# Peptides against a protein of PDB entry 4N7V: the designs that were tried, part 127

Target 1, 222 residues: chain A of PDB entry 4N7V
Amino acid sequence: TLRSITSPLVAHRLKPIRQKTKKAVVSILDSEEVCVELVKEYASQEYVKEVLQISSDGNTITIYYPNGGRGFPLADRPPSPTDNISRYSFDNLPEKYWRKYQYASRFVQLVRSKSPKITYFTRYAKCILMENSPGADFEVWFYDGVKIHKTEDFIQVIEKTGKSYTLKSESEVNSLKEEIKMYMDHANEGHRICLALESIISEEERKTRSAPFFPIIIGRKP

## One batch from the design tools (peptide; made by RFdiffusion4, then SolubleMPNN)

Design b2_p22_2_s4 (from b2_p22_2, 9 letters changed)
Fold by OpenDDE base, seed 4:
Parts: sequence; C-alpha cells; structure tokens
Structure b2_p22_2_s4 (fold): chain B 222 residues (1-222), chain A 22 residues (1-22)
Amino acid sequence: as target 1 above (222 residues)
Amino acid sequence: SEWDEALKKLEKELEEEREKEL
C-alpha cells in the first residue's frame, strides 16, 4: 500500500513555495495544496503534461492532464484543472502515481522541517521548533554563536570556532566536552518547553476550532 | 537520484534563507 511507503502529506501552515527541476515542478500553493507538475520539453518549450494536485491534508489527489494531454506551457503556477480530471483518495491512488506522491511528501516534509512552528527566545538563544512530524526538528541559535540542530536522527553542533560535528548516539552525546554539555542542557530545556507549549496550544486550538494558532513567537531577542 | 539532488538543493536554499532571518 501507499501508506506503507509514506503517510499522507500535511501542508497546513506552510508558506507558498515553488521549486523547479528538469522534469518536474513542485509547489505549495496559497491554498496549502501541493502540486506536482510533470514537465516535458518540446521544441525548446517546456510543457506541463500531468499534474498531481494534492489536498493540504494529503488525503485527496486530483490528477489531470492539461490541454487534453497535449500539455500546457509551463508558467509560474500550475495550470488549472481541465475536463479530464481523476480524483483519488490517498488509499485508492493508483500505484503508478505513488512515486510522484512520495516525492511531494518528501518535499513537504523537508519544507516542514525548515518551517518554524514555535520560536522561543531565551536569555541565551533563539529556539525554534519546526513543523515536521513525527519528531520535529529543533534548532537553537545561541547568541554567542553556538548552534545546535536536533532531528529525530541526529544532533548537529556548531561550536564558536565554527567546528561542526554530528552526534548520532547517546554515547557520542555523553562524550561531549563539558562546555558543550552546558549548551546541550539549555537546548534540551528549550526543547522541552517548546514541546510542552505545542501540546497546550494544540489542545486549545482543537477545542476552539478557530484559525490556526501556529506559528507563534514567544519572547523577544534580548 | 535526480529528486534526491533536488531535495538537497532545496534544503540548502531553505537553510540559507533561514540564516538570513536569524
């Protein structure tokens, strides 16, 4: 199943972005829908031959072939759906489209990992919890130049000297210099706070059913 | 893959953009 390969993408709260490659253009629209445009070149002109338009919650995929399959000239936005539209649920998406969906999902997940959900200014650092899930990225930019980037898979440390290294195990974390451990402790505390706030705010958001509360900024840079 | 390269490029671009904001 597609679900065994990837989860439905979630593009909520993401800013619009458009990235072109040789063969495709991926976009997050103002509507928070995600479009994968498949591009072909004919006579030195690029044409969009196929579009996958994915809902913001990833559960609905609308596939269409612009201009009756002849293609539509590549523009600054996806072409509008035409008469030959197919609509699928995530679980009913034909396998031939799975790779494209997976790419869209990876694209969105990457954008999410770089999209602030909570920004928290401490006495010593700017802390940022990102939108990606599960295991949202967490970045800490200390005002003195130290940087810590936590992901589900690793922790990257950039020291004042510019020395950079990646930690992938608890053993490596435990082997940190004492001075770096202090930064790590602060980062971990900031992370804990952001996660706690995320939980509380998300619960209130659920209860009120109002407009999104995120992204939020807590505090100000001193 | 080509897509992997594109994602790596995007990652770099997004990171550079964020660095300007920090």
Scores: peptide ipSAE 0.513, ipTM 0.916, DockQ to the pose 0.861
Fold by OpenDDE base, seed 1:
Structure b2_p22_2_s4 (fold): chain B 222 residues (1-222), chain A 22 residues (1-22)
Amino acid sequence: as target 1 above (222 residues)
Amino acid sequence: SEWDEALKKLEKELEEEREKEL
């Protein structure tokens, strides 16, 4: 099943972006839909032969072939859907489209991991909780140049000198120099606060069912 | 592999954009 290789993508709250490769263009639209355009080159002109338009919640996939499969000249946005469209649910998507959907999902997940959900300014750092889930990335940019990047898999530290290293276990974290431990302690506190705020704000958002509250900025740079 | 390369490129681009805003 498609679910065995990927989950439905979630593009809510993401800013529009367009990435071109040799064979495809992937976009997040203003509507928060995701488009995969398959590109072919003929006579030094690029044409869009196939478009997968995926809903913001990833559950609906609309597929169309511009100009009856003849293609539409590549532009700065996906071509408009034609009258000859196919619409699928995630669970009913034909296998021939799974690779393209998987790429769209990976694309969106990457964008999410780099998209601020909560920005929190402390006395010493700018803390950012990202949109990816589960286990959102958390970054801390200390004003003195130290950077800490936390993921589910590792913690990356960038020292003032630009030296970078990765920690993959608590043992490694505990073996850090005392100076770095201070930064880590601050980062952990900022992370805790962001997670707490996320929980509280998400609950209020659920209750109100109004416009999205995120992204949110707490405090200001000193 | 092509997709992986594209994603790596995207990651770099996104990081560079964030560095401008952060």
Scores: peptide ipSAE 0.511, ipTM 0.915, DockQ to the pose 0.899
Fold by OpenDDE base, seed 3:
Structure b2_p22_2_s4 (fold): chain B 222 residues (1-222), chain A 22 residues (1-22)
Amino acid sequence: as target 1 above (222 residues)
Amino acid sequence: SEWDEALKKLEKELEEEREKEL
C-alpha cells in the first residue's frame, strides 16, 4: 500500500514555493495545495502533460491531463483543471502515481523542516522549532556565531570558526568540551520551552477552531 | 536520481534563504 511507504503529506501553514526540474515542477500554492506537474519538451517548448493536485492535508489527490494529449504550455503556475478530472483518496491512489506522490511528500517534508513554527529569542540566541513532524527540527543561532541544529537523527554543531561536526549518540554529546556543553545546555532549554509552548498553543487552537496561531514569534532580537 | 538531486538543491536554497532572515 501507499501508506506502507509514506504518510499523507501535510502542507498547512507553508509558504508558496515552486521548484522546476527537467521533467517536473513541484509547487506549494497559496491555497496550501501541492501540485506536481509532469513536463515534456516538444520543439524547444515545455508542456505540462499531467498534473497531480494534492490537498493541504494530503488526503485528496486530483489528477488531470491538460488539453488531453496535447498538454498545456509550461507557465508560472499549474494549468487549471478542465476536463477528465480524476479524484482519489490517499488510500485509493493508483500505484502508477505513488512515485510522484512520494516525491511531493519528500518535497513538503523538506520544506517543513526549514519552515519556522516557533521562533524564540533568548538573551543569547535565536531558537527555531520547525514545522516537520514527528521530531521537528530545532535550530539555535547564537548571536556570537555558534549554531546548533537538532534533528531526530543527529545534532550538528557549527563553531565560531566555521568548524562543523555531527553528533549521533548520547555518548558523543556527553563527550563534548565544556565550552560547547554550555551552548548545548542553552539549546536544550530553548528546545524544551518551544515544545512546551507548542503543546499549549496547539491545545488552544483545538478549542477555539479559529485561524491558526502558528507561526509565532516570542521575544525580540536584542 | 534526478529527484534526489533536486531535493538536495532545494535544501541548499532553503538554507540560504533562512540565513538571510537572521
Scores: peptide ipSAE 0.513, ipTM 0.917, DockQ to the pose 0.916
Fold by OpenDDE base, seed 2:
Structure b2_p22_2_s4 (fold): chain B 222 residues (1-222), chain A 22 residues (1-22)
Amino acid sequence: as target 1 above (222 residues)
Amino acid sequence: SEWDEALKKLEKELEEEREKEL
């Protein structure tokens, strides 16, 4: 099943972006929908032959073939749905479209991992909790140049010297130099605070049914 | 794959854009 290889993509709160490759263009629209445009070149002109338009919650996929399948000239935005529109739920998406959906999902997940959900300024660093889930990325940019990037899978450290390394186990974290541990301690505290705030804000957001509270900025750069 | 390369490029671009916001 498609669900066995990817979850429905979630594009809520993401800024519009458009990425062109040789064979495709992937976009997050102002509507927070995601479009995959399949591009073919003919006579030195690029044409969009197929479009997958995916809802912001990833659960609905609208597929259409511009200009009756003849293609529409590639532009700065996806062509509007035209003839022979097919609409699928995530679980009913034909297998022939799974690869394209998977790419869209990976694209969105990457964007989410680089999209601030909570920005928290401390005395020593700019802390950023990202939008990806589960296990959101957390970055700490110390004002002295040290950087820490935490993911679900690893912790990357960039020291003042520019030396970079990745930690993948608790034992490696525990073996850090004392000076680096100080940065890690601060990063962990910032992370804890961001997670706590995320929980509180999300609960209030749920209760009020208001416009999204995120992204949010806490504090100011010194 | 082409898509993997595109994602790597995107990652770099996204990071660079965020760095400008500091």
Scores: peptide ipSAE 0.507, ipTM 0.914, DockQ to the pose 0.891

Design b2_p22_3_s1 (from b2_p22_3, 10 letters changed)
Fold by OpenDDE base, seed 5:
Structure b2_p22_3_s1 (fold): chain B 222 residues (1-222), chain A 22 residues (1-22)
Amino acid sequence: as target 1 above (222 residues)
Amino acid sequence: EEEPLELPESIKKLIEEFLKSL
């Protein structure tokens, strides 16, 4: 099943973006829907031959073939759906579209990993918890030039000198220079705080059912 | 035709810059 390969993509709170590749254009729309436009070139003109439009929650996929499958000239936005559209739920998506859905999902996940959910300014750093899940990326930009990037899989450190290295185990973290451990401690504290705030804010959102509270900025740069 | 499953690093950086600029 598709579900055994990927979960429904989640594009909520993402900013609109349009990225062209050789074979496709992927977009997040103002509506937070995700579009994959399959592009073909003919006579030095690019045409959109197929569009997958995916709902912001990833659960509904609308597929259409512009201009009766003849294609529509590539523009600055996806062509509008016309007649003879197909609509599928995530679990009923035909297998022939799974790869395209996976591409959309990976794109969205990448965008989420670079989309601030919580920005927290400390005395020493700008801390950013990103939108991706599970295990959201966490970046710390120290005002003195040190940078720490935490992911589910690794921790990247960029020192003041520009020296960069990646840590993939607790043992490597424990082997850090004492001065770097201080930065790591601060980063970890900022991370803890952001996670706590995320939980609290999310719970309030659930209770109020109001407009989204995220993204949120806490504090300001000194 | 198969679509790319991953974005090049150059594109990733561009996306990052875009999102941080907004």
Scores: peptide ipSAE 0.030, ipTM 0.663, DockQ to the pose 0.023
Fold by OpenDDE base, seed 4:
Structure b2_p22_3_s1 (fold): chain B 222 residues (1-222), chain A 22 residues (1-22)
Amino acid sequence: as target 1 above (222 residues)
Amino acid sequence: EEEPLELPESIKKLIEEFLKSL
């Protein structure tokens, strides 16, 4: 099943973006829908031959072939859906489109990992909890130049000197120099606070059923 | 300082490589 290889993408709260590659253009629209435009080149002109338009919650996929399958010239936005459209739920998406959906999902995940959900300023650093899930990325930008980037899979450290390394296990974390451990401790505290705030705010969102509370900024740069 | 929402070149490369596999 598609669900066995990816979850429905989640594009809520993401800012519009358009990323062109040789074979495709992927976009997050103002509507928070995600579009994958499959691009073909004919006579030195790029044409959109197929479009997957995915709802912001990832559960609905609309597929259309612009200009009756002849293609529509690539523009600064996806071509409008035609009358010949197919609409699928996530669980009913034909297998032939799974890889394309997976691409869209992965792209959205990457964008989410770069999209601030909570920005928290401490006296030492700017901390940012990102939108991706599970295991949201967490970045700490210390004002003295040290940087820590936590992901679900690793922790990247950039020291003042510019020395950079990646930690992939607790043993490696425990083997850090004492001075770096101090930064890690601060980063971890900031992370804990952001996660706590996320939980509290999300609960309030659920209760009020109002407009999104995220993204939020806590504090200010000293 | 890398601004949020900027896609690093490394990510762009990953996207390109992934698309090649389609």
Scores: peptide ipSAE 0.031, ipTM 0.668, DockQ to the pose 0.019
Fold by OpenDDE base, seed 2:
Structure b2_p22_3_s1 (fold): chain B 222 residues (1-222), chain A 22 residues (1-22)
Amino acid sequence: as target 1 above (222 residues)
Amino acid sequence: EEEPLELPESIKKLIEEFLKSL
């Protein structure tokens, strides 16, 4: 099943973006829908031959073939749906579209990993918890130039000198110099606080059923 | 028909730059 290889994408709260590759253009629209435009080149002109339009919650996929499958010239936005429109639920999406959906999902997940959900200013750093899940990315930008980027898979450290390295195990983290451990300790504390706040705010958001509370900024840069 | 497999690193950087500029 599609569910065995990916979960429904979640594009809520994401800003509009349009990214072109050789074979496709992927977009997040103002409506927070996600569009994958499949692009073909003919006579040095690019045409959109197929469009997957995915709802913001990932559960509805609308597929259409612009201009009766002849294609529509690539523009700055997806072409409007034509007469040949198919609509599917996530669980009923034909297998032939699964790779395209997975591409959209990966794109959205990447965008989410760069989209601030909580920005928290400490005395020493700007801390940012991102929108991606599970295991949201967490970035710490120390005012003295040190940077720490935590993901589910690794921790990247950029020192004042510009020296950069990646840590992939607890052993490597434990082997850090004492001066770097101080930054890591502060980053971990900021991370803990952001996760706690996320939980509290999300619960209140669930209860009120109002407009989204995120993204949120806590404190100010000194 | 060839479908996109992965998001190119160049696009990943563009996404990062875009989102930081907003």
Scores: peptide ipSAE 0.030, ipTM 0.653, DockQ to the pose 0.022
Fold by OpenDDE base, seed 3:
Structure b2_p22_3_s1 (fold): chain B 222 residues (1-222), chain A 22 residues (1-22)
Amino acid sequence: as target 1 above (222 residues)
Amino acid sequence: EEEPLELPESIKKLIEEFLKSL
């Protein structure tokens, strides 16, 4: 099943973006829908031959073939759906479209990993919890130039000199120099606080059913 | 003709630059 290889993409709260590759253009629209345009080149002109439009919650996929399948010239936005539209749920998506959906999902996940959900200013750093899941990325930008980037898989440290290294195990983290440990301790504290705030704010969102509270900024840069 | 499964690193960088500019 599609669900065995990916979860429904989640594009909520993401800002519009359009990125072109050789064979496809992927977009997040103002509506927070995700579009994958499949591109073919004929006589040095690019044409959109197929479009997948995915709902912001990833559960609905609309597929259409512009200009009766002849293709529509590539433009600054996806061509509008007209006729011969197919609509699928995530669990009913034909297998031939699974790779395209997976591409959209990976794109959205990457965008989410760079999209601030919570920005928290401490005395020493700007802490940022990102939108991706599970295990949201967490970045700490110390005002003195040190940067720490935590992911589910690794921790990257960038020192004041620009020297960078990656930690992939707890043993490597524990072997850090004392000076770096201080930055790591602060980063971990900021991370804990952001996760706690995320939980509290998300619960309040659920209760009020109001407009999204995220992204949120806590504090100000000193 | 295989459909793209992975974003090129160049695109990843562009995305990162875009999102930093927000």
Scores: peptide ipSAE 0.029, ipTM 0.645, DockQ to the pose 0.022

Design b2_p22_3_s2 (from b2_p22_3, 9 letters changed)
Fold by OpenDDE base, seed 3:
Structure b2_p22_3_s2 (fold): chain B 222 residues (1-222), chain A 22 residues (1-22)
Amino acid sequence: as target 1 above (222 residues)
Amino acid sequence: EEEPLELPESVKQKIEEFLASL
């Protein structure tokens, strides 16, 4: 099943974006829907031949073929759906579309990993917890130029000199120079605080049933 | 003022590579 290889994508709170590639254009719309436009070139003109429009919660997929499958000229936005549309739930999506859905899902996940959920300004750094899940990315931008990027898989450090390296184990983290450990300690504290705030804010959001509380900014740059 | 979302070039490249595999 599709569910065995991926979960429904989640595009809530993501800003609109349009990314063109050679074979496709992927967009997040103002509605937070995700569109995959399949592009073909003919006589030096690009045409959209197929569109997958995925709901913000990933559970509904609308598929249509612009201009009766003849294609519509590529524009700055997806072509509007016609009457010749197919609508599927996530669990009923035909296997022939699974790869395209997986692409949309990965795109959304990458966008989420670069979308601030919580921005926290400390005395020394701008800390940012991202929207991706599980294991949200966490970035720390120290005002002196040091940068730390934590993911589920690794920690990247960029020193003041611009030297960068990646840490993949606790042993490597423990082997850091004392000066870098100080930055890491601050980053870890900022991360802990952001996770705690996320939990508290999410619970209040659930109780209030109001407009989304995220993204949120805490503190200000000194 | 919310700055427009810009994806790093490394992220764009990964997206393109994945699309090429479709």
Scores: peptide ipSAE 0.030, ipTM 0.688, DockQ to the pose 0.020
Fold by OpenDDE base, seed 5:
Structure b2_p22_3_s2 (fold): chain B 222 residues (1-222), chain A 22 residues (1-22)
Amino acid sequence: as target 1 above (222 residues)
Amino acid sequence: EEEPLELPESVKQKIEEFLASL
């Protein structure tokens, strides 16, 4: 099943973006829908031959073939759906479209990993919890130039000198210089606070069923 | 034609630049 390969993509709260590759253009729209435009070149002109439009919650996929499958000239936005539109639920998506959906999902996940959900200013750093899940990326930008980037898989450290290294195990973290451990301790504290706030805010958001509370900024740069 | 399963690094960089500019 498609579900065994990927979960439904979640594009909520993401800003619009349009990114062209050789074979496709992927977009997040103002509506938070995700579009994959399949592009072919003919006579030095690029044409959109197929469009997958995915709902913001990833559960509905609308597929259409612009201009009766002849293609529509590539523009600054996806071509509008016309006749012969197919609509599928996530669980009923034909297998021939699974790779295209997975591409959209990976794109959205990448965008989410760079999209601030919580920004928290401490005495020493700007901390940012991102939108991706599970295990959201967490970045700490210390005002003195040190940077720490935590992911589910690794921790990247950029020192004041610009020296960069990646930590992939607890043993490597424990082997850090004492000076760097101080930054790591602060980063971990900021991370804990952001996760706690995310939980509390998300629960209140669920209860109120109001407009989204995220992204949120806590504190300000000193 | 099979669509790429991964975004090129150049695309990732452009996404990062875009998001940083917002």
Scores: peptide ipSAE 0.030, ipTM 0.650, DockQ to the pose 0.022
Fold by OpenDDE base, seed 4:
Structure b2_p22_3_s2 (fold): chain B 222 residues (1-222), chain A 22 residues (1-22)
Amino acid sequence: as target 1 above (222 residues)
Amino acid sequence: EEEPLELPESVKQKIEEFLASL
């Protein structure tokens, strides 16, 4: 099933973006819908032959073929869904579209990993919890120039000297210099706080059924 | 299929640059 290889993408709270590749254009619209435009070149002109428009919650996929499949000239936005429209739920998406959906999902996940959900200013750093899940990226920008970037898979450290390295195991983390461990400790504390706040805020958001509370900024830069 | 399952590194960088500019 599609669900076995990816979950429904979540584009809520993401800012509009459009990225062109050789064969596709992927975008997040103002509506927070995600579009994958499949591009073909003919006579040195690029045409959109197929569009997957995915709802912000990832559960509805609208597939259409511009100009009855003849294609529409590539523009600054997806062509309107006027021809050969098919609508699918996530679980009913034909297998032939799964890779395209995965592409959209990975794009959204990448954008989410760079989209602040919680910004928390401490005495020493700007901490940022990102929108991606599971295991949201967490960045700590120390005011003295040290940077720590935590992902689900690794921790990247940039020291004051500009020396950069990646840690992929607890053993490597434990082998850090004491000076760096101090930064890591602060980063971990900031991370814990952001996760706790995320949980609390999300629960209140659920209870109140209000407009999104995120993104949020906590504290002020000293 | 012809579509990449993963964004090229150049695209990732552009996304990062774009998002950093916001």
Scores: peptide ipSAE 0.026, ipTM 0.640, DockQ to the pose 0.022
Fold by OpenDDE base, seed 1:
Structure b2_p22_3_s2 (fold): chain B 222 residues (1-222), chain A 22 residues (1-22)
Amino acid sequence: as target 1 above (222 residues)
Amino acid sequence: EEEPLELPESVKQKIEEFLASL
């Protein structure tokens, strides 16, 4: 099943973006829908031959073939659907479209991993909890130039010297120099605070059922 | 016609730059 290889993508709160590759253009629209335009070149002109339009919650996929399958010239936005539109739920998506959906999902996940959900300014750093889930990325940008990037899988450290390394286990974290441990301790505290705030704010957001509270900024740069 | 399974690094960088500019 498609569900065995990916979950429905979630594009809520993401800013509009359009990224072209050789074979496709992927977009997040103002509506927070995700479009994959499949591009073909003919006579030195690029044409959109197929479009997958995915709802912001990832559960509805609309597929159409511009200009009766002849293709529509590539433009600054997806071509509007006209005729011969197919609509699928996530669980009913034909297998032939699964790779394209997965591509869209990976794109959205990447964007989410770089999209601030909570920005928290401390005395020493700008802390950022990202939108991706589960295990949101957490970045700490110390004002002195040290950077820490936490993911579900690893912790990347960039020292003042520009030396960069990746930690994948608690033992490696525990082996850090004391000076780096201080940065890690601060990063971990900032992370804990952001997670706590996320939980509280999300609960209030659920209760109010209004416009999203995220992204949010806590504090200010010193 | 193999659909791109991975985003090219150049695209990742552009995304990062774009998001940083917001």
Scores: peptide ipSAE 0.027, ipTM 0.640, DockQ to the pose 0.022

